# Designs tried in a protein design run: peptides against a protein of PDB entry 5VZU. Part 48

Target 1, 271 residues: chain A of PDB entry 5VZU
Amino acid sequence: GRTLEDIFHEHMQELILMKFIYTSQYDNCLTYRRIYLPPSRPDDLIKPGLFKGTYGSHGLEIVMLSFHGRRARGTKITGDPNIPAGQQTVEIDLRHRIQLPDLENQRNFNELSRIVLEVRERVRQEQQEGGHEAGEGRGRQGPRESQPSPAQPRAEAPSKGPDGTPGEDGGEPGDAVAAAEQPAQCGQGQPFVLPVGVSSRNEDYPRTCRMCFYGTGLIAGHGFTSPERTPGVFILFDEDRFGFVWLELKSFSLYSRVQATFRNADAPSPQ

## One batch from the design tools (peptide; made by RFdiffusion4, then SolubleMPNN)

Design b1_p12_7_s4 (from b1_p12_7, 5 letters changed)
Fold by OpenDDE base, seed 3:
Structure b1_p12_7_s4 (fold): chain B 271 residues (1-271), chain A 12 residues (1-12)
Amino acid sequence: as target 1 above (271 residues)
Amino acid sequence: VLEEMRKDFYVP
């Protein structure tokens, strides 16, 4: 049988070959596209921009984080042998917060898996319900036969009817004090640890997180074959760091802000 | 193996 070592050597040879093929394509045809940093909005979870991540043997990759209402998106700036540049490596649903358990229960991969799969099922249900309302609303536009508009009879001006006085009943509208959702105390991060059996290339990840959200990651074979979305957890650590737990792959990716200032990288104002 | 080929997370 193939040893784990044989499988590792074969896989590393394929990756080196794919990296060589990918780099050699640049000798024949180069397409340049200008990249603009997304404008920051007040409601953005963190400042949008470039982040560096490390994916297994692919090494260092650059992603653009951007916010789109209740969604966040990680777009590949660098490609790899599996997923080309310009693809959405992660899509985050900011409507679906993941509540991590206590630190003891965070070590249990099955508990995290349960929580994520329950959220995935809710997202699927919401998509089905929203699809049905959009479907039923279109069916009832039967062709309005343009019946010819009958002639407008001039409605005469009705007269001034009288003074009726009715009374006082001062029902105080009970002030429904909209419980001001106390601004979630932005200060106390939750202790964070990876579940047992989730692989990280480096154990030097933040041990405290601000919040987590449901998301999906893009995976594909070499040459972008059979691309699919896999469930995961977006973990916000701080203004400059986030993670993604790839649930099915049992892997963790850490992303850190590229602190380099780029001149003229701002999107042109829409004329 | 096949899943690792979809996004190489092989940490040796």
Scores: peptide ipSAE 0.055, ipTM 0.764, DockQ to the pose 0.434
Fold by OpenDDE base, seed 2:
Structure b1_p12_7_s4 (fold): chain B 271 residues (1-271), chain A 12 residues (1-12)
Amino acid sequence: as target 1 above (271 residues)
Amino acid sequence: VLEEMRKDFYVP
């Protein structure tokens, strides 16, 4: 029977062949698109820019990270056999923070899966509700001719009566020390480990993360067939590193900032 | 589909 190794070898050969075909076809029609670095904003989670990432068998890829209000976006700068350049490889919802459990429970893939799927369901509900509010808001601009209903004078109902019983019950004020939930200091990193059974190209990933968010990744077959969004976790490690856990794929991609300074890479100021 | 997508993300 075919071993898992045989299947992996055949798939690697197919990916290499696809990469070779794509690179060889470039001789006939290279469309060069100038890439501009997104402008940095004060409210950006980290400085936007170019990151190098790993996609398992795809190897090294370049992604542009940009911020769009309450969303972050990873845009492919390099294409692969599945996802062409210019596609949004990851979309991050900065409204939906993922709270990782303790380090012991972080090893449990089912716990991470539960947390992510609960957030995915909330995101779906909010999208349905926001669709209803946008629909209802257009219907109510019928001109309410506010006919002034005449103010009928409500009659003075009478002042009953006196009774005075003095019950003394001196219940001791139990000092409910409201444990002030110390606002989770946004600056202390938490211990981080990948769940058991999540594949990582490198075991040398940061063992501390700043924060995590719900997101979706783009997956497709070879030639961008059947593209779909799969749930995942964006993990901010530091100013120069983030990860993405592909939940359904049980894979982890690490992204590191490209430290090269580019001359004239800033977007032209909108005139 | 998802099994083919897993091959693309497979790390030995």
Scores: peptide ipSAE 0.059, ipTM 0.797, DockQ to the pose 0.700
Fold by OpenDDE base, seed 1:
Structure b1_p12_7_s4 (fold): chain B 271 residues (1-271), chain A 12 residues (1-12)
Amino acid sequence: as target 1 above (271 residues)
Amino acid sequence: VLEEMRKDFYVP
C-alpha cells in the first residue's frame, strides 16, 4: 500500500508543480503593486509589520500583521495554490483571551480543543445577539403621515421660593483601606508547549508565551475553492514572534518578524 | 476541504 511518506511526497510534488505552473503562466504579464506598512498605534499589541510564517507543506510565506481596534489580522503578502495573496490568513479577536493550562495539560490536545470550542461558542452567541439588535431597529420606520400638530401655547415661568435649614449630621469617615489591586502582571510569560499530535515544521518555537487569543484561520482547496474559517489560537511569544495553532488541522504556524528595513514603505501621509 | 487542507499542512 502507499505509505504516508509516499502520499506526502506525491502531494508535495503536486504543490510544487502548481506553484511552478502559476509562476510560469504569469511570466508574460506581471503586475506589480506597492505594499505599505501599516502605521503603528499606541494601543497595538506589538508593532505591526511583515512576518515570515510557516505553512506546513507550503513552506515559508510572508504575512502582514495589522491591528484594527479589538481585532488583529494576518494578511497574505505571498499567495499559495489554495489561498491567494491579499487574503486574511488569520483573524484574531483581542477581546477573547485564551488561558492556557499548565504544561502537563497543554500537552493534551482535547483540553486545548475544549477551551477553544467554548470560546468559539461565546463568539457565535455574541454575534447572534448583536444581529438581533440591528434587525429590530430597522422595522419601525412606518410612514409617519405628517399630521400638522397644533401650536400649543407657551405656559409661563412660575418663580417660587425659599428657605430650608442646614442639618449638621457629622457621620464619621470610615477609612476603607482600598486594598491596592496589584496591577495584574499582564506581561509575565507563561510556559508554552504544543499539544501532542500538533504538527510543527520545526520544534524550534518559543517555550514561553505572553498571552493567547481566540482567532480563526482561512483554509481553502486548490484555486481558492470552498474557502472557510477554522478555529485556532493566536499565541503571542514576544515583540517579534507569534504563532497560530490551527485546531482542526492539528498544525502550528510560527511567524517571525522580517527584520529588513524598507525605505519608503511607510504609507504616505494623507495629504 | 478540511481533509485536503490537512495534507497541505502536514509536516512529516
Scores: peptide ipSAE 0.344, ipTM 0.922, DockQ to the pose 0.778
Fold by OpenDDE base, seed 4:
Structure b1_p12_7_s4 (fold): chain B 271 residues (1-271), chain A 12 residues (1-12)
Amino acid sequence: as target 1 above (271 residues)
Amino acid sequence: VLEEMRKDFYVP
């Protein structure tokens, strides 16, 4: 029977051939699109920019990490046979932090799955509730038919008098104790390990993470067929490294900052 | 579909 290794080698050969065909087809007609680095903002979780990532069988790819309020986005700079360049390979919800358990329970894939799927359900509920509020606001602009209201006469209302009793009722201002949002402790990173059965290209991933968030990854068949969003975990290791656990795929992608400096890569000021 | 996509992310 074909070993798992045989299947992997056959699939890798197919992916390499597809990559070669795509690159060779474009040699005759290259459309160049300028890439701009996103501007850094003070509230960005880390500096935005280019990261090199590993997608298992796809090997090394380049993604652009950018921040969009309470969301982060990884955009493919390199395409592959499944997902073309310019697609959002990962979307991270910075509102939905994932708390990893201790190292013993981090090895349990079912525990990670439970945590992620619970957060996915919360995100779905919030999207349904926010959709209802946006729907009710648009209904009431019925056409104002301009009915000509008839001129009712000025009745002279009489001059009632002066009595000025000053009621002193000193209502105490209830101290609304603003629940101090505990500053996200830039705490010492927690110990990190991949669950058993999550595939990683190597074991050279960071064994300590700063924080994790719920996210979704884009997956597709060859030629970008049947594209779907799959749940996962964004793992921030440090300023230059993050990971993504593809939950349904049982895979891990490590992303490391591209240390190259690019001239004239700054985004043009919005006119 | 998902099983095929798993091959794309498979690491031996």
Scores: peptide ipSAE 0.059, ipTM 0.792, DockQ to the pose 0.759

Design b1_p12_8_s1 (from b1_p12_8, 6 letters changed)
Fold by OpenDDE base, seed 5:
Formats: C-alpha cells, structure tokens, sequence
Structure b1_p12_8_s1 (fold): chain B 271 residues (1-271), chain A 12 residues (1-12)
C-alpha cells in the first residue's frame, strides 16, 4: 500500500514539477511589475505591507496586506500552482469581529465552526438586504414625462380660519436601545490556541492574540480551476504577525512581516 | 472539487 510518506513524496514531486513548468513558461516572457507598498493610514488596524506566509505544502509565500475602509485584503505577491500572483488570497471583514471562547473551548473545532458560520450567515443577510435597497432605488426613476398641464386660473377661494385645537397626544419617545457598541478593547491580548484537528506547519505560533475577524480565503484547483471563497478567521497577534484559519480546510497559515526596508517602494503621491 | 484539491495542497 502507499505509505503516507509515499503520497507526500509523490505530491511534492508534482508540486515541484508544476512550479518548474510555471517558472519555465514565465522565463520566456518575464513581465516585471513594480510593487508599491500601500500608504499607511491612521485608521489602519496595523501598518500595511509585505508578510511572509506559510501555505500547506507550497512553502513560503509573500502576501501584501492592505486596508480598504472596513475591509482588509491579502494579495498574493508570489503565486502557487493553485492561486496565481495578484489574487486576493484573503479578504477580511473588519465589521465582523470574532470573539474567541475561553482557552478550553478554543480547542473545540466545532465551537469555532459554529461561531464562524453564524457570522457568515449575518454577512449573507446584510448582503441580501443591501442588494434589495440598491435594486428598489433604481426602479422608481421612470422618466415622468411632465405633460404640461394647461394653466387654468383657479380663483381666490376665501380665508376661513377654523380654530381647531388638536390635542397634545404625548407620544412617549420610544427608547432607541442603542446597540451597545462593545468597546473594542484593543489593548488586552487573549490566550490563543488552535483547535484540535487544525493543522499547522509549525507549532511555534503566538499563544496570545489581540483580536479576530471574519474573513474568506481563496481556494482553487491546479491552474486556478473552480476558484471559490472559503470561510475563515483572521487572527491579529501583533503589529508584525497575523494568522488565518481556513475553516473548511482545517488549516492555519501564519504571516510574519517582512522586515526588509525597500528603497523607492512607496506609492507615488497622488498628484 | 476545488476544496478537495486545495485540501490536498494544504495537508500533503
């Protein structure tokens, strides 16, 4: 029977061969594109920039983290056999914070799965509601051809002033229950552990995280076939490290900031 | 499926 080692070796050979085919095909037509670092904004969750990530068997990859209002984006700088360079490997919804349970319940994959799937359903509902508002607003601008109704000179009907005192119906102000914005306690890290059965290439990941958000990861077959978004958790550890839990893959990717200083990598100032 | 192919690529 094939050993797990034989299967791993065959797959690694296939990945090396695919990488060789892709690199050899591009070697005949290398398009160099300048990569600009995103400008830092005060409202950015962390400084945007280049991160080194680990993806399963593909090894070390480079991702650009950028912020776009209430969304964060990881863009592949390095491609792999499944996902080419320039694709958005992760999309993070900064509106949907994930609260991790206590450390004991964090080991339960089903609990994390429940939390993520509940947030996914809320995101889906918000998208449906926002789609309906955008759809109804476009339908009513039928061009009212204002037919010029002729100017009939309707007469000065007189001034009758009836003094009707309408009563003071004291409508009680309905208490708008201000949805308590749970203060984003940005400051206290919480203990962090991967759920049992989530694979990590390295057990050396941060055991404390600052905050987590709902996100989606891009997955595809070889050659970018049948690309789809899978639910996951973005985990902010610190200013220089974040993770992504691929829920359906039961995998964890750790991303660490590239500490290299790049000369002339700043985005051109908007003229 | 893309999920199965991705799962192989992440776990192998």
Amino acid sequence: as target 1 above (271 residues)
Amino acid sequence: SSLEDARRAFHE
Scores: peptide ipSAE 0.289, ipTM 0.905, DockQ to the pose 0.645
Fold by OpenDDE base, seed 3:
Structure b1_p12_8_s1 (fold): chain B 271 residues (1-271), chain A 12 residues (1-12)
Amino acid sequence: as target 1 above (271 residues)
Amino acid sequence: SSLEDARRAFHE
């Protein structure tokens, strides 16, 4: 029977061979495109930019984090044998915050799975409701045959009579208690631990997080075969670090900001 | 499957 060691060696040989084939094929026809850093906006959760991620056996990958209103995106700058460069490896819904339980219940994978799947179902419902409103609005534009309504003559506007007395109805201004959006306390981050059975390449991940959001990750077979979106959790640790829990893969990816300063990396001002 | 190929890539 194949040992676990035999399976590991066979798969590592396949990955090395694939990496060699891809690298050797590209040497003949490389097109280079300049990548610009997205401009930072005041409403961005953190400064957008380049992050280095660890994807299991594939090693170090570079992802561009960008913000698009209430969505964040991780775009691959480096490709791998499964997912080519330029693909959106992660899509984050900033409308759907994930509330992590206490530290004891965070060790329970089934509890995290329940929370994520409940949010996934809400996102699916909201997409279905928004799809129905767009569908019903298009059906009733039957061709308005613009029959040329004959130009009936402008009857003269009769004169403004003056008198109506202002009734003082002192309607009490109902105190619309503007629910003071509690200023998002830049509060002490919550304790963070990975669930039991979630693999991490490195046990040295931040043990405190600021906030979490629902998201989806892109997965595919070799050569970008059968691409699909899998549910996960985006974890903001700090200004320079975020994580993604791949729920169905039971894996965690840590992303750290590339600290290198790039000259001329800013997008040209729109002329 | 894509999930099985992705699992291999993440669990090594």
Scores: peptide ipSAE 0.295, ipTM 0.908, DockQ to the pose 0.612
Fold by OpenDDE base, seed 2:
Structure b1_p12_8_s1 (fold): chain B 271 residues (1-271), chain A 12 residues (1-12)
Amino acid sequence: as target 1 above (271 residues)
Amino acid sequence: SSLEDARRAFHE
């Protein structure tokens, strides 16, 4: 039978061959596309821009992070053998925050899996309901002929009066101690650890995160065959670092801001 | 499958 080592060597040979083919194609025709940095908006979760990811056998990937209302997107700037440049590698739903459990329960992959799959089902339900409202709202604009409903004058006044008195009962107001919803301290990071069995290329990841959101990652076979979306967790660590947990892959990708200053990289103002 | 090919690409 093929050993795990034989499978690894065959796949490494395929990746080297693909890299060689791509590099050799560049001698004949290089298509350069200008990349513009997205404009920053006041409501952006962090400053948009270029991030360096280190994940998978390809080593180094560049992703553009951008914000689109209640969604964030990671767009591949570097292609790989599976997913070409310009594809949306991650799509983040900023409506669906993931609440991480305590640090002990964060080590349990099944707990994280449960939380993510529950949010995925809610997102699916909301998409089905929103599809129905958009369908029903178009049908009923029949021309309501504004028939002028006549001003009927109906008048009268009367009177009646009287009774009755009772009774005392002074039931003590039980002090419902309103559990003060501690205002979710939006500014304090929570302890963060990867679940057991989630692979990371680097164990030097931030051990505190600000917030997490539901998202989907794009996966494909070599040559962008059978592309599909897989569920995951976007983890905001700080202004310059985010992660993505690929749930079905049991993998973690860390992204760090490219600190280089780009001259003339701003999108031209729409004239 | 795309998931198996992606797993190979992420775990090497």
Scores: peptide ipSAE 0.283, ipTM 0.904, DockQ to the pose 0.602
Fold by OpenDDE base, seed 4:
Structure b1_p12_8_s1 (fold): chain B 271 residues (1-271), chain A 12 residues (1-12)
Amino acid sequence: as target 1 above (271 residues)
Amino acid sequence: SSLEDARRAFHE
């Protein structure tokens, strides 16, 4: 059987060959596109901008983080053999916060998996319901030809029926103990650890996080074949760092803000 | 599968 080393070498050779093919194709036609930094909004979870991430064997990648109302997006600025530049590597639903368990239970991958998959199912249900409302709203604009159905005068029948007695059954109000939503301590980071069996290329990830959200990551085969979205967790560490747990891949990507100041990188004001 | 190819790319 192929050793893990043989598989690694074959895959690395394929990646090198793909990188070579891509670079050699660029020798004939280089198209340069200017990238603008997204404008910052007051409601943005953190300042939008360029982040440096690491993706396994693909090495260093640049992702643009941007905010779009209740969604955040990570857009690839650098492509890899699987996912080309300009693709949304991560899509974050800021409506669906992930509550991490205590530090002990955070080590349990199955617990994180359960939490994420429950949120995924809620997101799927909301999308189905919202799709039905949007579909039904378009169908009803058929011209109601107001055929004047004749007003047949249905008669007055007066029936008087009687005095049924007020049974006083004093059903005790069961105290629905409203589970006091512990006020999300917005300010202090919670302890954070990766689940056992989640691979991180760098063990030097922040051990505290501010907030987590449900998201999806884009995966594909080489040459962007069979692209699909996998469930994951966006982890906000601080103003300059976030992570993404790729649940099905059992992988963690750390993203750090590119600290370089770019002159004239601001998006032109929408005229 | 895309998942298997992606898994290789992330873990190699």
Scores: peptide ipSAE 0.297, ipTM 0.907, DockQ to the pose 0.610

Design b1_p12_8_s2 (from b1_p12_8, 5 letters changed)
Fold by OpenDDE base, seed 5:
Structure b1_p12_8_s2 (fold): chain B 271 residues (1-271), chain A 12 residues (1-12)
Amino acid sequence: as target 1 above (271 residues)
Amino acid sequence: SPLEDARKAMHS
């Protein structure tokens, strides 16, 4: 029978061959462009920049991490047979923090799945509500052609009298229970472990994380066919490391900062 | 499916 190792080796050979075929088709039409590092902002969760990540059998990939208000984005610098370079491999919603359970319950994949899917439904509701507000705002700018209604004469309607009985409408101030924004526990890492059945190519992932956020990963068939977003968890470990749990794929990708200093990699100042 | 293809690629 084929061993798991034989199946892995055959599949790795197939992926290498596909990568070779794909790259060879572009041999005469490669356009090189300069990639600039995003400018760092004080409010950025970590310094933006290049990270090296692992995608199962695709091996080592380079991703640019950047921040866009309340969203973070991982953009592929290296393409693979499924997802070309320049695509957003991960999109992170920095509004939707995921609170991981205790270390014992972190081993339960179904618990993580429940937490992530509950956040996904909230994000979907917020998008539907925001879509309604944007839709209603466009409908009312019909040009009211103000037809000049002819000036009918002001009939002096008589001064009816002053009976202002003050109704004491004692409007009780509804206690707007300000949902106490639980102070973002800035700084103390929590113990971290992957759920049982989540595949990691590297067992040497950090065992402590700072923060987790809801996100989506991009998946596609070979040649970027039928691209879709799958739910996941962005895990910030430290200033130089983050992970992504691909929930539906039951996989984990670890990303580590590229420590190389690049000369002339700064984005040109917007003139 | 893209999920199956991606799953195959991620777990290989």
Scores: peptide ipSAE 0.242, ipTM 0.896, DockQ to the pose 0.641; fails the geometry check
Fold by OpenDDE base, seed 4:
Structure b1_p12_8_s2 (fold): chain B 271 residues (1-271), chain A 12 residues (1-12)
Amino acid sequence: as target 1 above (271 residues)
Amino acid sequence: SPLEDARKAMHS
């Protein structure tokens, strides 16, 4: 029978061969493009930058995390045989928070699946409604020939009247019940665990998370064939770590900030 | 399928 070791060796050989084929195809045509780090904005959920993840069997991937209003984006810096460099490996909708259940119910994959799919349907509905409003506005610019209607003279009407009685209505100061702004609980991290049947390459993932958001991941066949978006959960652990749960794949990817400081990597200021 | 290929790539 094939040993687990045989299966791993066969798979590693396949990956090495694929890497060799791709590298050999581009050997004479390597173009280098400078990548700039996204500028940090005050409203960014965390500092944008390079994150190192383990994606699939291909091992090490570098992803650029950037913020675009109410969206976050993971862009592949390193490509793989399925998804080339420059593709948006993850797109995060910062409008749609995922509320994780308690730790016991987090072990239930079906509960996570329900929560994510409910948010997915809301996102689809919002996209359909927003698409209809943009369609109707274009139709009605018929050329109204503005005929110049003549300037009728405004008459001067004059009159005077005087009287000034100062009614002292002593309106009681209604107690403005200051709605106590519930202090934004700069939330103590919620306990976090992967659902049963979600695989992680390493069990050494953070056991607390700050917040979660709905997102989609990009998947494709080899050579970027039939690319599609699959639903998932972006999990913010801390300033330097995030995860992505690939719901349909039942997989978890952990991303950790690249701690290297790059000199002169900032985007040129838009002149 | 892309899901199967991606699943294979992630879990192999």
Scores: peptide ipSAE 0.225, ipTM 0.890, DockQ to the pose 0.654
Fold by OpenDDE base, seed 2:
Structure b1_p12_8_s2 (fold): chain B 271 residues (1-271), chain A 12 residues (1-12)
Amino acid sequence: as target 1 above (271 residues)
Amino acid sequence: SPLEDARKAMHS
C-alpha cells in the first residue's frame, strides 16, 4: 500500500517538477510588469503594500494588500503552480466582522466553522436582495407624461383668532442618561489561538489579534484548473501582520509586511 | 479536485 511518506514524496516531486517547468519558462519570454504600491487612504484599515507569506510547499509568496472601500484584496505578486500572479488570492469583506469566541472556544474548529458559515449566509442574502433592488428600480421609469397640473385657485387664508392660553406645563427635564457609547475598544487586542486541526507551518504566529473579517480565498488545481472561492477568516494582528484561515482547507497562512523601502514605487499621479 | 490539490499544496 502507498505509505503517507510515499504520497508526500510523490506530491513533492510533482511540485518540484512544476517549479522547474515554471522557472524554465522564464528562460524564454518573461513579461516584466512594474508593480506600483497602492496609494494610502485615511480610511485604510492598515497601510496597503507588499506582504510575504511562507505557507504551503511553494515557499515564499508575495501578496499586495489593497483597500477598495468596504473590501480589502490580496493580489498574488508571485504565482504558484495552482494560482498565477495577478489573481486575487484573498477577498475580504470589511462589512462582515468575525467575532472570535473566548480563547477556550477558539480551539473548537466547529465553533469557528459555525460563525464563518453564518456570515457567509448573510453575505449571500445581501447579494440576492441587492440584486432585486437594482432590478426593480430600473423598471419604474415609465414616461412621466407631464400632464400640466391645472392652477388651482388661491383660496384665501381665513384669519383664525388669537386666544390660545399659554399652559405653563413645567415638564421636568428627564435626565437623558446619555448611554456612554463605550468607546469601541479598537485598541485592546483579543487573545488568539488557531483551532485544533488547523495546520500552520510554524507555531510562531501572533497570540493576539486586533480584529477579524469574513473573506474568501481563491483555490485551484494545478495550472489554474477549476478555480473557486472558499470561505475563510482574515485576521488582522497589527500594522505589519495579517493571517488568513482557510476554513475548508483547515490551514492558516501568515503574512508579514515586506520591510523594504521602495524608491519610486508609488503609482504615477494620474496626469 | 481543486480542494484536494490546494490542500496538498498547503499541507506539504
Scores: peptide ipSAE 0.239, ipTM 0.894, DockQ to the pose 0.579
Fold by OpenDDE base, seed 1:
Structure b1_p12_8_s2 (fold): chain B 271 residues (1-271), chain A 12 residues (1-12)
Amino acid sequence: as target 1 above (271 residues)
Amino acid sequence: SPLEDARKAMHS
C-alpha cells in the first residue's frame, strides 16, 4: 500500500514540477513589479511587513502583512500552484476577536469550530444589515421647494411666574449593570496549543498567544480554479510571529517576520 | 474540490 510518506513524496514531486513549469513559461515575458512595504501606523496591531509562512508541502511562502483600519491582510508575494502571487491569502477581521478557551478545552477541535462558526454567522449578519441601510437612503430626496415662510413678528418676553415646588418622584433607576467588557488584558499571553487533529508542519509554534481574531483564508484548485474563502483563526503570538488556523482544512500555518532590511522598499510618501 | 486540493496541499 502507499504510505503517507509515499503520498507526500509524490505530491512534493508534483508541486516541484508545477513550479518548474510555471517558471519556464515566463522565460519570455517577465514583468517585474516593485513591491513597497506598507507604512507603519501607530494603530497597527504589529509592525506591517514581510513574513515567511509555512504551508505544509508548499514549503516556504512570503506574505506581506498589512493593516487597513479594522482589517488585516496577508498578500502573497510568492505564489503557489493554487493561489498566485498578489492574492490576499488571509483576510483578518480585527473587529471580531476570538476568545480561546482554557488550555484543556483548546485541545477540542469542535469547541474551536463552534467559536469560529458563531463569529462567522455574526459577520454575515453584520454584512446583511449594512447592505439594507445603503438601499433605503436613496429614495426620499424629492426637491422640497423651500417656500419662504413669512417673518412672524418678535412677540415680547412676558414675565417671571412663580414658585412651583417640584415633587420628589424618586423613580429608582434600575441598575442595568452593563456587564463591563473586561478590558482585554493587553499584556498577558494566554497559553496556546493546537486542537487535536490540526496539522502543523512542526511543533515549534509559540505556546503562548496574545490575541486571536476571526479571519478567512483563500483556497483554490490548481491554476486558481474556483477560489473561495474558508474560515479560520488569526493568532497573534508576538511582534514577529502570527499563525493562521485553517478550520475546514484542519491545518495551521506559522508566519515569522523576515528580518531582512530592504533599501528603497518604503512606499513613496504620497505627494 | 478547492477544499480537497487545498487539504492535500496543506497536509502533505
Scores: peptide ipSAE 0.244, ipTM 0.898, DockQ to the pose 0.640; fails the geometry check

